# Peptides against a protein of PDB entry 5FRP: the designs that were tried, part 14

Target 1, 225 residues: chain A of PDB entry 5FRP
Amino acid sequence: VEWTESIPQIIATREDISKELNQALAKTFIDSDPRVRRTSVMIFNKVPVTEIWKNITNKAIYTSLLHLAREKHKEVRELCINTMAKFYSNSLNEIERTYQNKEIWEIIDTIPSTLYNLYYINDLNINEQVDSVIFEYLLPFEPDNDKRVHRLLTVLSHFDKKAFTSFFAFNARQIKISFAISKYIDFSKFLNNQESMSSSQGPIVMNKYNQTLQWLASGLSDSTK

## One batch from the design tools (peptide; aimed at target 1 A169 F170 K176 W215)

Design b1_p12_6_s3 (made by RFdiffusion4, then SolubleMPNN; from b1_p12_6, 7 letters changed)
Fold by OpenDDE base, seed 5:
Structure b1_p12_6_s3 (fold): chain B 225 residues (1-225), chain A 12 residues (1-12)
Amino acid sequence: as target 1 above (225 residues)
Amino acid sequence: EKSIYELELEKW
């Protein structure tokens, strides 16, 4: 752990990181101690993206980072998901695509697919986190249409079939959520009207209200966990 | 294998 914690400083102060150091760092991502793995992931948060790309040249490190998205240890997994999404965004914004970094980009370009594939785990906590990082890092709000389209195309260009399917489902779900919320509001207004509740439609609307709430709630994880 | 979102769409 202590050794790994020193890596950000080393990267910041040294222009050339030895092959041996890269290999050693790669091993920390698969260490049996989750604290070591966590610390390793944190390197990507503490070191500027430009310095990471410059100094971390072992592709195994990047591959291992992506694998941690399915980590059993919750804290490490959550950190990894946030980190890789942010790193992807920063890389797109700050790192040029060159012949020299092509192999690393081939890995980094799979981050969106990796994230969207997490929806197939069918874990509500993971789903919520992936939703969050998509909106924050992967497909952030962009007022410039050309940039927005370019970003979207970049994200989609490396999707596998499952990722694309989940992407479609995700977007369709957003529309349905919006519609469900609208219905919830309408039903709530109806139910708060005494005359409406006394009508023959009262019980029917109550039933629809409950169904709408159940559907909305089913897509949310337990906030207490 | 279907994602939860795909399953939700089927239930809507």
Scores: peptide ipSAE 0.278, ipTM 0.859, DockQ to the pose 0.886
OpenDDE base, seeds 1, 2, 3, 4: peptide ipSAE 0.269, 0.276, 0.271, 0.273; ipTM 0.854, 0.859, 0.856, 0.857

Design b1_p12_6_s4 (made by RFdiffusion4, then SolubleMPNN; from b1_p12_6, 9 letters changed)
Fold by OpenDDE base, seed 2:
Structure b1_p12_6_s4 (fold): chain B 225 residues (1-225), chain A 12 residues (1-12)
Amino acid sequence: as target 1 above (225 residues)
Amino acid sequence: SESIYEKELKKW
């Protein structure tokens, strides 16, 4: 743990990390101690993306990072999912594709598929987290249409079949959620009006309101789990 | 209960 905690500083201060150090770092991602794995993932959060790409040249490190997205330890998994999504976005924004970094990009380009494939675990907490990182990092709000489309195409270009299916399911769900929220607002406005509530439609709208709330709530994870 | 997302995934 202590050794791994020192790595961010080493990466920040040294222009070239030795092959041996890269190999040692790769081992920390598969360490039996979840604290070591956590600390290893945190390197990607603490070190600028440009420095990571420059100094971490062992592809096994990147592969191992992606594998942690499915590990059993909840905290490490959650950290990994956020980290890899952010790292992907930062890499797209800041790292040029070169011949020298091609092998690393081949791994990094699989991050979107890796994330969308997590939906098949059928865990509500994981689903919510993946939803969050998609909106925050993979497909963030972009007012420029050309940039938005380019990002979308980049994300989709490396999808496997399962990820593509998940993508469509995700979008369909978002449309439904949007519709449900719209209805929730309409029903809420109706119910807030005393005259409307006292009408023959009052009980009917209240029922629809409750159904809408239940539906919306069913899509959310239990915050206690 | 089946999550909203699980329900959507089954449609594809």
Scores: peptide ipSAE 0.021, ipTM 0.548, DockQ to the pose 0.186
OpenDDE base, seeds 1, 3, 4, 5: peptide ipSAE 0.005, 0.005, 0.021, 0.019; ipTM 0.441, 0.417, 0.550, 0.554; seeds 4, 5 fail the geometry check

Design b1_p12_7 (made by RFdiffusion4)
Pose (drawn by RFdiffusion4):
Structure b1_p12_7 (pose): chain A 225 residues (1-225), chain P 12 residues (1-12)
Amino acid sequence: as target 1 above (225 residues)
Amino acid sequence: IHLPERFTKEFP
């Protein structure tokens, strides 16, 4: 851990080495101890994306980084998901493509598909995290009308069938959710004024809204929240 | 291809 903690500054201060470091971090990314794996992925977080792209070039680093996204260990997996997504976003907003660096890009480009494939594991927390992460770094809410799409295609550019089916299923659920929140408000407004304390639908509508709110809460990690 | 459990939920 002590050794792994020092790399970001070294990489940030010297290009003298890209050989031994690439040789070492590969082992450091698959070590038995999760602390070192965390401290390893923290590199992609602490040191700027450009210096990563410049200094570390070994194929195994990126594959291990993305590989850990499916890991049992939680603290490593979450930081991994967040990191490789923020990295994917920054890895397009700063670094162009040439004849030689494309060789590794096929990994950086399969990041969204890998991210979308996490939904298939069916974990509430992970689904929530991927949800949060995608709209934070991948498909941002800014800044304009045209580029969102221009990039959206680049995100969709490298998908497997699963990534597409999930991408679309996420979208198919959006309408049903909208049809829910809209009715939720249409039912929640029932308390604007006295419509039926026990009249028209008092004994029935309360137990439609009260039971309907559970449907939206069934997908969240903490439904009781 | 089977969809995620989350995306197969039906609205009551």

Design b1_p12_7_s1 (made by RFdiffusion4, then SolubleMPNN; from b1_p12_7, 5 letters changed)
Fold by OpenDDE base, seed 5:
Structure b1_p12_7_s1 (fold): chain B 225 residues (1-225), chain A 12 residues (1-12)
Amino acid sequence: as target 1 above (225 residues)
Amino acid sequence: IELPDIFKKELP
C-alpha cells in the first residue's frame, strides 16, 4: 500500500518509469487487498492524464482498471467506475491519438461500452452510478453541435451489441423519466388545489401521483442501503 | 439480447 501511494509523485517527477515499475503497478490492480486496488485506482485521479499516458505504458494496467468496474468490493468498484469515466473524458479532451498510443486507445475506447454493459448486472446502485457518469463524463452537456456529435460518435464507435441495446434503452428511459416528472408536477398542482381534490378525480389523481413517485423512486438506489 | 431490468419498467 505505502509504495503504491508514492507512485503519483513518482509519475509526476520522473519521465521515465521503468518497465519494472509498470509491471509492479499492474500487479497492484489485481492485489487481493482492496486497499491496494483502491490506491492503484486513485493514481488515475491524482496524476494528470497527460502524465498517465506518458508514463503508464503497460496496457495491462488499463485493462485491469476496466475490469475493476465489475469488482465485488463496492467501494473499489464505485471508485473505479467514476475514475475510468473521468479518465476517458480527460483522455478525449487532452490526449492526441498517435501511432504510439494506439494500443492504449484501443482499451480506453472500450470504456463507454464497459460502462453501458454494467446495466446488465441489474444492480440499482450500479445503475445509478452509471447514469451519473454518463451525464458527467461520457456525454456531458456540450453547446457546440459539432463537438457534441463528434463526442457521441466516438462514444458509440466501440460499442458492442449489448452496449448499443443499453444505450437506446437508456435514452428511451430518459424520455420516460421526463414524462413522469412532467406528470408528477401536474399531479402535484392538482393535489394542491382543494377544489380539485374534492372532485371525483381527487382519489384517482392521488393514486396516479403515488404510482408516478414510486416509479421515479424505483430508478434510484436506496440511499439508505 | 434481453434488456437490462431497469429499462423494462413501464410507466404507470
Scores: peptide ipSAE 0.495, ipTM 0.943, DockQ to the pose 0.835
OpenDDE base, seeds 1, 2, 3, 4: peptide ipSAE 0.492, 0.491, 0.493, 0.491; ipTM 0.942, 0.942, 0.942, 0.943

Design b1_p12_7_s2 (made by RFdiffusion4, then SolubleMPNN; from b1_p12_7, 4 letters changed)
Fold by OpenDDE base, seed 1:
Structure b1_p12_7_s2 (fold): chain B 225 residues (1-225), chain A 12 residues (1-12)
Amino acid sequence: as target 1 above (225 residues)
Amino acid sequence: IELPEIFQKELP
């Protein structure tokens, strides 16, 4: 009888400790020191996704993680963008949707919209990073059509208007890039032929080649910055 | 809605 009366107190104590830990962790995401914020983001990279979902129950932590994608500190921002994209992908793959985790999923489901909205910052480094995480984590290659469609619908289902606009523009850009690469290859083949280069078309194709390269390069961040 | 600048670049 006495042992049974101690169980609620132990559960309550563990819940209180867990709550306190979650509250303490939530504060670290808004800490003035970028090193503290970085360390907090790294928890999502170091701890398995299943353990994160189990132990981090304060929704404010997830909300704060998403907010760091727009922070001023470059290193923390870059880490956050990669972390949240990876965490989204891992969550979709490993975490079931339940009644208990619904509120957390409501936040996590906004990650794609959050990422596609970063294009409006008009920062080349951010753009390149968002491009990368889209291909790696948000919309990875999936040969199964049903899984691919389901993933796409999941990603789109929580878009705001800006994210939709950015998504369609992104896809249109990919088509343009594919076309530009095709032209680059054609021009390269032409330029590698001595007879073609000696023709009246030689200088014209050289100019188009250079313009195509410049256009392709303009979508890349300057690696020197 | 204005498009992000990266998506406004026309092909040559």
Scores: peptide ipSAE 0.467, ipTM 0.938, DockQ to the pose 0.841
OpenDDE base, seeds 2, 3, 4, 5: peptide ipSAE 0.464, 0.463, 0.464, 0.467; ipTM 0.937, 0.937, 0.938, 0.938

Design b1_p12_7_s3 (made by RFdiffusion4, then SolubleMPNN; from b1_p12_7, 5 letters changed)
Fold by OpenDDE base, seed 5:
Structure b1_p12_7_s3 (fold): chain B 225 residues (1-225), chain A 12 residues (1-12)
Amino acid sequence: as target 1 above (225 residues)
Amino acid sequence: IELPDLFKKELP
């Protein structure tokens, strides 16, 4: 654990990380101790993306990072999902695609597919986290149309069939959420009107309101958790 | 390909 904690500083200060150090680091991602795995993931959060790409040249490290997205240990998995999404975004923004880094990019380019495939685990917490990182890191708000389109195309360019299916379903869900929110607002306005509540529609709208809330609560990130 | 369960939820 302690030596792994020193790695961020080493990467930041040394231009030449030995092959041996890369090999040693690769082993930490598959260590049996979740604390070691966690510390290893944190390297990607503590070290600038440019320095990571420069100094971490062992592709196995990147592959192992992606595999931790399906880690059984919840805290490590959650950290990994956030880390890999952020790292992907930072890489797109800061790292040029070259012949020398092509093999690493081939791995990094699969991060979006890896994330969208997590929905098939059918875990509510994972789903919530994936929703979050999509909006924060994968497809953030971008006012420039060209940049937004290019980003989208980049994200999609390495999808497998499952990821594509998940992507389209995700977008369809977003439309449904928007509709549900609109209905929630309408129902809320109705319920706040005493005359409306006293009408024959009062009980009907109350039921629809409750159903809408339940649907939203089941589908949206539980802000209360 | 079966959709994830999350995406099978229909609106009320």
Scores: peptide ipSAE 0.387, ipTM 0.925, DockQ to the pose 0.798
OpenDDE base, seeds 1, 2, 3, 4: peptide ipSAE 0.324, 0.306, 0.317, 0.322; ipTM 0.908, 0.902, 0.907, 0.909

Design b1_p12_7_s4 (made by RFdiffusion4, then SolubleMPNN; from b1_p12_7, 6 letters changed)
Fold by OpenDDE base, seed 5:
Structure b1_p12_7_s4 (fold): chain B 225 residues (1-225), chain A 12 residues (1-12)
Amino acid sequence: as target 1 above (225 residues)
Amino acid sequence: IELPKLFQKQLP
């Protein structure tokens, strides 16, 4: 009988510890030391998504994670972008939408918008990273048409006007890249034919080949930066 | 809404 009276105090103490832990964790995302911020982001990579949703109840932590996508520190930003995209994907796959987790889902559902809005920074390295996480985590290859459509609709349903505009611009760019690659292949075949190169079209095709390469290269990040 | 500048590049 006496042990039953201690249970409410133990539960209350655990809730207090959980609250204190959440408050302490929230502070680490805004710490001045980028190593502390990095370590905090890594929690989302090391802890199972189900345990994160269970134990991280302070919405400010999730909001702070999303803000780190615009962090000045390159390594922290890059880690954050990958982490939040992966966390979004895992959450969609593993976390049920309930009344209790609604406020957290309202934040997590903004991850696609947050990522597509990074294209407005006009940074090649950021663009490449966002391209990567879109294909890996946001809109991965899915052979099931219903799942693929449902995923797409989920991603789009929380877009702001800028993210939606960025999405269309992204898709238009992918079509252009595909066309440019096709032309690169055609020009390469032409240039590898000696008779074609000796023709009046040889210099013209060489120029178009070079322009196509420059265009393609200008869309790629400098791996040296 | 201005498009991302990097997506405005014309093809050659």
Scores: peptide ipSAE 0.191, ipTM 0.861, DockQ to the pose 0.843
OpenDDE base, seeds 1, 2, 3, 4: peptide ipSAE 0.189, 0.187, 0.187, 0.188; ipTM 0.859, 0.859, 0.859, 0.860

Design b1_p12_8 (made by RFdiffusion4)
Pose (drawn by RFdiffusion4):
Structure b1_p12_8 (pose): chain A 225 residues (1-225), chain P 12 residues (1-12)
Amino acid sequence: as target 1 above (225 residues)
Amino acid sequence: SLEEYFNELLEE
């Protein structure tokens, strides 16, 4: 851990080495101890994306980084998901493509598909995290009308069938959710004024809204929240 | 449930 903690500054201060470091971090990214794996993925977080792209070039680093996204260990998996997504975003907003660096890009480009494939594991927390992460770094809410799409295609550019089916299923669910929140408000407004304390639908509509709110809360990690 | 419905979509 002590050794792994020092790399970001070294990489940030010297290009003298990209050989031994690439040889070492590869082992550091698959170590038995999760602390070192965390401290390893923290590199992609602490040191700027450009210096990562310049200094570290070994194929195994990126594959291990993405591989850990499916890990049992939680603290590593979450930081991994967030990191490789923020990295994917920054790894397009700063670094162009040439004849030589494309060799590793096929990994950076399969990041969204890998991210979308996490939904298939069916974990509430992970689904929530991927949800949060995608719209934070991948498909941002800014800044304009045209580039969102221009990049959206680049995100969709490297998908497997699963990524597409899940990409579309996420969208198919959006309408049903909208049809829910809209009725949720249409039912929640029932308390604006006295419509039926026990009249028209008092004994029935309360237990439609009260039971309907559970449907939206069934997908969240903490439904009691 | 919303979770079961989303799982069915993923299976399709």

Design b1_p12_8_s1 (made by RFdiffusion4, then SolubleMPNN; from b1_p12_8, 6 letters changed)
Fold by OpenDDE base, seed 4:
Formats: C-alpha cells, structure tokens, sequence
Structure b1_p12_8_s1 (fold): chain B 225 residues (1-225), chain A 12 residues (1-12)
C-alpha cells in the first residue's frame, strides 16, 4: 500500500520537473544570445518526435519555435526552418491526434502556413530553403496515392489565404521551371549540333538559350549573401 | 534523449 501512495508523489515530482524544464526551455527560445536560441531549436532536431510531444507540453515553446522562422540571425533561422518542417513531417507520421495534444497540434498544423508565408519576405535564400523543405518534409515523394493525397490535404487544410496564394504561385513556378529546363535541354541539343548552328535558326536559338539561362539564374540566390 | 539535451541547454 505504501508504494501506491508514493505513486502520486512520483507523478507530481515528474510533473514538477517537467514544468520546470518547460519553463526553462521556453526562456531559452527567446534568449538574446543566438547561440542559446540555436541550441533550443536543436532540441527539436535531435530528440525523437515522440519524446518531444511527451515532454514538451508548454505551447509557448512551439509557438516560439515557429517564430524563429523569421529570425534575423541567419543560422538560427535556417536551422529553425529545417527543424520545424522535419518536426511537422515526423509528427504527422508518428504522433496520433488525441484530445490531450489537441492544443499542440493546433500550433503544429500551422507549420505549413508558416513556411509558405516565408515566400512573402522576398528573399531568394529563404525561398530556396522553403522550396527544399517542402519537397523534403512537407510534401515528400510518396508512392502510395492515398497517403500522398492525405498528406496534401493535411497540409492544405490549415492554410491561410496567403499560404494558399503562395502554394499556387509555387506550383505555377515549378511548372514554369520544368518547362524552362525542358526548353534549355532542347536548346542545348540544338546548339551542340553544328549543322543546326550553321542554320538560319542558330542565332535565334542562341538568343532563346541565353534568355532561358537568365531566367533560371534569376531564381537562384547569391551564394555570397 | 530529451533530458540530456535539455540539460546541455541549461548548462550553457
């Protein structure tokens, strides 16, 4: 009977410890030192998603994580963007939706919108990163059609208006890029043929080739920035 | 583990 009486105390102690840890972690996410913020984000990256959901119950921590996507410190921001996208994907795959975790899911479900809204910053580096995490984590390759559709619907279900707009713009851009690449290949093949180059169409194709290259290049960030 | 990572964070 004595051991049963100790259970509430153990639970209480654990809850207290958990509370303290959550409070401490919440503070580190908003610390003035970017190194501290970075380390905070790394927790979400290094720790299994199941353990995160189990132990991090303060919603403010998750909110703070999402806010760091717009962090001025480049390293922290980039880490955050990757981390939150991965965390979202892992959560979808491994965490069940329950009544108890509903409030956290409400925050996590905004990650896609948060990411797509980053396109409005109009930064090429950020855009490239967002593109990458979308393909890697948000809408990864999925051979199962039902799973793919379900994932897509899940991602879209919590979009705000801006995210939808960005999503469609992104898709449109991808189509354009694909088209441009296809044309680039065609032009390259043409230009590699000496007989074709000597034709009257040679200069025209060369011009189109250059335009295509310029267009493609304009979508790339400067590596020096 | 989460605890280890949190401890590292708190020790910084």
Amino acid sequence: as target 1 above (225 residues)
Amino acid sequence: SLMEELQKLLDE
Scores: peptide ipSAE 0.114, ipTM 0.840, DockQ to the pose 0.015
OpenDDE base, seeds 1, 2, 3, 5: peptide ipSAE 0.057, 0.101, 0.097, 0.025; ipTM 0.794, 0.833, 0.831, 0.617; seed 5 fails the geometry check

Design b1_p12_8_s2 (made by RFdiffusion4, then SolubleMPNN; from b1_p12_8 with E3Q Y5E E8K)
Fold by OpenDDE base, seed 2:
Structure b1_p12_8_s2 (fold): chain B 225 residues (1-225), chain A 12 residues (1-12)
Amino acid sequence: as target 1 above (225 residues)
Amino acid sequence: SLQEEFNKLLEE
């Protein structure tokens, strides 16, 4: 009986703690110190997705997380981009859509669009990172066709016009890269053959090889930046 | 846990 009577108080206490936590986190995500913002983002990386959804109920926190994708501080931005992509993927895999969490899902569902819109910043480092998180988290390799299609449709279902444009451009670029790599391999094989190198086509292929390399290299970010 | 990570955040 005594235990039963304590249940409401325990529930109330938990609710109070949860509210305080949410209020505090909401502040830390917008703190002027990038270290504080970084640590805030790291919570989403270190804590299981199920626990995040259970305990973080303030929508402002999720909105703030998404805004950090355009953070001026490079380290925080990069961390945020990886974090939000991973969080999106984990949420799709592990979190059911319910009436209670629908408002948070409305925010989370915009993550793909948020990421694809980063291509418009026209920064090679950001582009490479977005490419990476797309392959790793948004549209990972999936051998099951139905699952792959379902994931694709889910990702695209909340795209804005700009995100669609970026999506098509991305895919076109990937095709071109694939083709260039294929050519690179062919040219390399040719040039590694002494008989072929001594032929009239040798110099021509060498030139094409170099052009292909330059093209491929141009798509890479400066590692020093 | 979430609380542990939050506590770490507060220590900074």
Scores: peptide ipSAE 0.111, ipTM 0.839, DockQ to the pose 0.015
OpenDDE base, seeds 1, 3, 4, 5: peptide ipSAE 0.097, 0.096, 0.099, 0.105; ipTM 0.830, 0.831, 0.835, 0.833

Design b1_p12_8_s3 (made by RFdiffusion4, then SolubleMPNN; from b1_p12_8 with E3M Y5E E8K)
Fold by OpenDDE base, seed 5:
Structure b1_p12_8_s3 (fold): chain B 225 residues (1-225), chain A 12 residues (1-12)
Amino acid sequence: as target 1 above (225 residues)
Amino acid sequence: SLMEEFNKLLEE
């Protein structure tokens, strides 16, 4: 009987703690100090996705997380991009869609669009990071065709117009890169053959090889910046 | 818990 009577108080305490936590996080995500913002993002990396969904109920926190993808502070931005992509993937895998969490899912479902829209910033470092998180978290390798298609449809189902445009541009670029790599390999094989290199085609293939290499290298960001 | 983790991070 005493245990039963304590349950409402425990629940109330948990609700109070949850409210205070949500209020505190909402403030720290918009703090003027980048270190505080970084720490706020790290919560999503250190806490299991199921616990986050259970305890973080203020939708403003999730909106703020997504907004940090365009943060001026490089370290915070990079952390945020990786965090939101991973969080999206984990949520799809572990969190059921219910009536109670519908409003949060509406925000989380915009993460793919948020990420693809970062391509419009036209920053090579950001582009490379977005490429990486797409392959790792948004559209990971999946040998099962049905699962792969389902994930793809889920990702695309909430795209805005800009995200769709970016998506197609990305895919087109990947096709071009793939083709260039294939040519690079073929040219390399040719040049590694001494008889072929000594032929009249040797200098021509060498030039094409160098052009291909230059093209591939031009797509890479400066690692010193 | 989430709150414990949050407090730890704020202390750093």
Scores: peptide ipSAE 0.095, ipTM 0.830, DockQ to the pose 0.015
OpenDDE base, seeds 1, 2, 3, 4: peptide ipSAE 0.085, 0.022, 0.086, 0.069; ipTM 0.824, 0.674, 0.828, 0.786

Design b1_p12_8_s4 (made by RFdiffusion4, then SolubleMPNN; from b1_p12_8, 5 letters changed)
Fold by OpenDDE base, seed 4:
Structure b1_p12_8_s4 (fold): chain B 225 residues (1-225), chain A 12 residues (1-12)
Amino acid sequence: as target 1 above (225 residues)
Amino acid sequence: SLKEEFEELLKK
C-alpha cells in the first residue's frame, strides 16, 4: 500500500525532472555559443529515437532543432541537417502516431519541407548536403515498392508549395545528372578506343565529353570553401 | 559534459 502511494509521487517527481530537463535543453538550442548548440543537436544523434520521444516533450525543442537548419554557423547547420533528417526517418520507422504525441509529430512532419526549402538559399554546399540526406534518410532505398511509395507519400503529404517546387526541380536535376553520367560513361568508352578517337567523330565526342564534365562539375561545390 | 548529462538523463 505504501509503495502504491509512493508511485504518484515518484511519477510526479520524474515529470518535474523531465520538465526541468526540457526547459534546460530548450535554452541550449538557442545559446549564443555554437558549441552549446552543437552539443544540443548531438543529443538527437546519441540517444535512441524512442527515448527522445519519451523524454523530450517540449515542442519548442523540436522547433528550435528545425530552425538550426538555417544556422549561420556552418558546422552546426550541417550537423543539424543530418540530424533532423535521420531523426525524421527513425521516427517514421519506430514511433507510432498517437494522440499524445500528435503535437510533436506535427512539427516532425515539417522536416521534409524544411529541408527542401533549403534549396532556395542557393548555396551549393547546402544543396549537396540536402541531396545527400534526402537519399539517405528521407527517401532511402527501399526494395519493397509499397513501403517506398508509402514513404514518398508521407514525405509529400506535408509539403508546402515551395517544397513541392523544389522537389520537382530536384527530381528533374537528378534525371539530368543520371543522363549526364550515362553519357559520360559512353563518351569515356568511345574515347578509350583508339580507332574511335581517330575517326571524324573523335573531336566531336571529345567536345561533348568536356561539356558533360563541366556540367557535372558545375553542380558540385568547391570542397575547399 | 552537459551532453553526457543529458544523455544519461534521457536513458533513465
Scores: peptide ipSAE 0.064, ipTM 0.781, DockQ to the pose 0.015
OpenDDE base, seeds 1, 2, 3, 5: peptide ipSAE 0.068, 0.026, 0.055, 0.041; ipTM 0.777, 0.528, 0.757, 0.772; seed 1 fails the geometry check

## One batch from the design tools (peptide; aimed at target 1 R173)

Design b2_p13_1 (made by RFdiffusion4)
Pose (drawn by RFdiffusion4):
Structure b2_p13_1 (pose): chain A 225 residues (1-225), chain P 13 residues (1-13)
Amino acid sequence: as target 1 above (225 residues)
Amino acid sequence: DVLNYYSNLLNAF
């Protein structure tokens, strides 16, 4: 851990080495101890994306980084998901493509599909995290009309069938969810004024809204929240 | 929180 903690500054201060470091971090990324794996993925977080793209070039680093996204260990997995996504975003907004660096890009480009494939594990927390992460770094809400799409295609550019089916299923759910929140408000407004304390639908509508709110809460990690 | 969660999905639409 002590050794792994020093790398970001070294990489940030010296290009003298990209050989031994690439040789070592590869082992550091698959160590038995999760602390070192965390301290390893923290590199992609602490040191700027450009210096990463310049200094570390070994194929195994990126594959291990993405591989850990499916790990049992939670603290590593979450930081991994967030990191490789913010990295994917920054790894397009700063670094162009040439004839030589594309060799590794096929990994950076399979990040969105890998991210979308996490939904298939069916975990509430992970689904929530990927949800939060995608719209934070991948498909941002800014800044304009045209580039969102221009990039959206680039995100969709490297998908497997599963990534597409899940990409679309996420979208097929959106309408059903909208049809729910809209009715939720249409039912929640029932308390604006006295419509039926026990009249028209008092004994029935309360237990439609009260039971309907559970449907939306069934997908969240903490439904009691 | 539920609404915020789904609101984020709907904003993405």

Design b2_p13_1_s1 (made by RFdiffusion4, then SolubleMPNN; from b2_p13_1, 8 letters changed)
Fold by OpenDDE base, seed 3:
Structure b2_p13_1_s1 (fold): chain B 225 residues (1-225), chain A 13 residues (1-13)
Amino acid sequence: as target 1 above (225 residues)
Amino acid sequence: SVLDYWQRRLNGL
């Protein structure tokens, strides 16, 4: 009988500890020191996704994580973008949707929209990073058509209007890039043939080659900056 | 580190 009476106290103590932890963590995500914010984001990288969902129940923490995608501090922003994309993918793969976690899922489901909206900043470095995380985490290569379609529909189902616009623009750009790369390869093969280079078409192909390279390069961030 | 502290606390919950 005495052991049964201790159970409510243990549960209450655990709830209190969890609440205090969540409150403290919520403060570290909005700390004025970027090092503290960085360390807070790293929790999402080092702790298994299942343990995060179990122990981090304060919605403000997840909302704050998403806001850091527009952080002024470059390192924190870059870390956040990678972290939230990976966390989204891991959550889709490992976390079941329940009534209890519905409110957290409502926030997590906005991660794709949050990422696609970063294209409106019109920063080449941010664009490159967003491109990378889309292919790595949001819409990874999946040979199973049903799984691929399901993932795509999941990502799109929570898009705002701006995210849809960015999505279409992104896809159009990818098609153009693919075409340009194909042409680059063709031109490179042509120019590598001495007989072809000496032909009347040689100078024309060289010009097209250079134009293609310039176009491809214009979409790349300067790694030195 | 702050991270280690949080990880220990999260694992202890």
Scores: peptide ipSAE 0.132, ipTM 0.807, DockQ to the pose 0.019
OpenDDE base, seeds 1, 2, 4, 5: peptide ipSAE 0.131, 0.095, 0.021, 0.031; ipTM 0.808, 0.771, 0.453, 0.573; seeds 4, 5 fail the geometry check

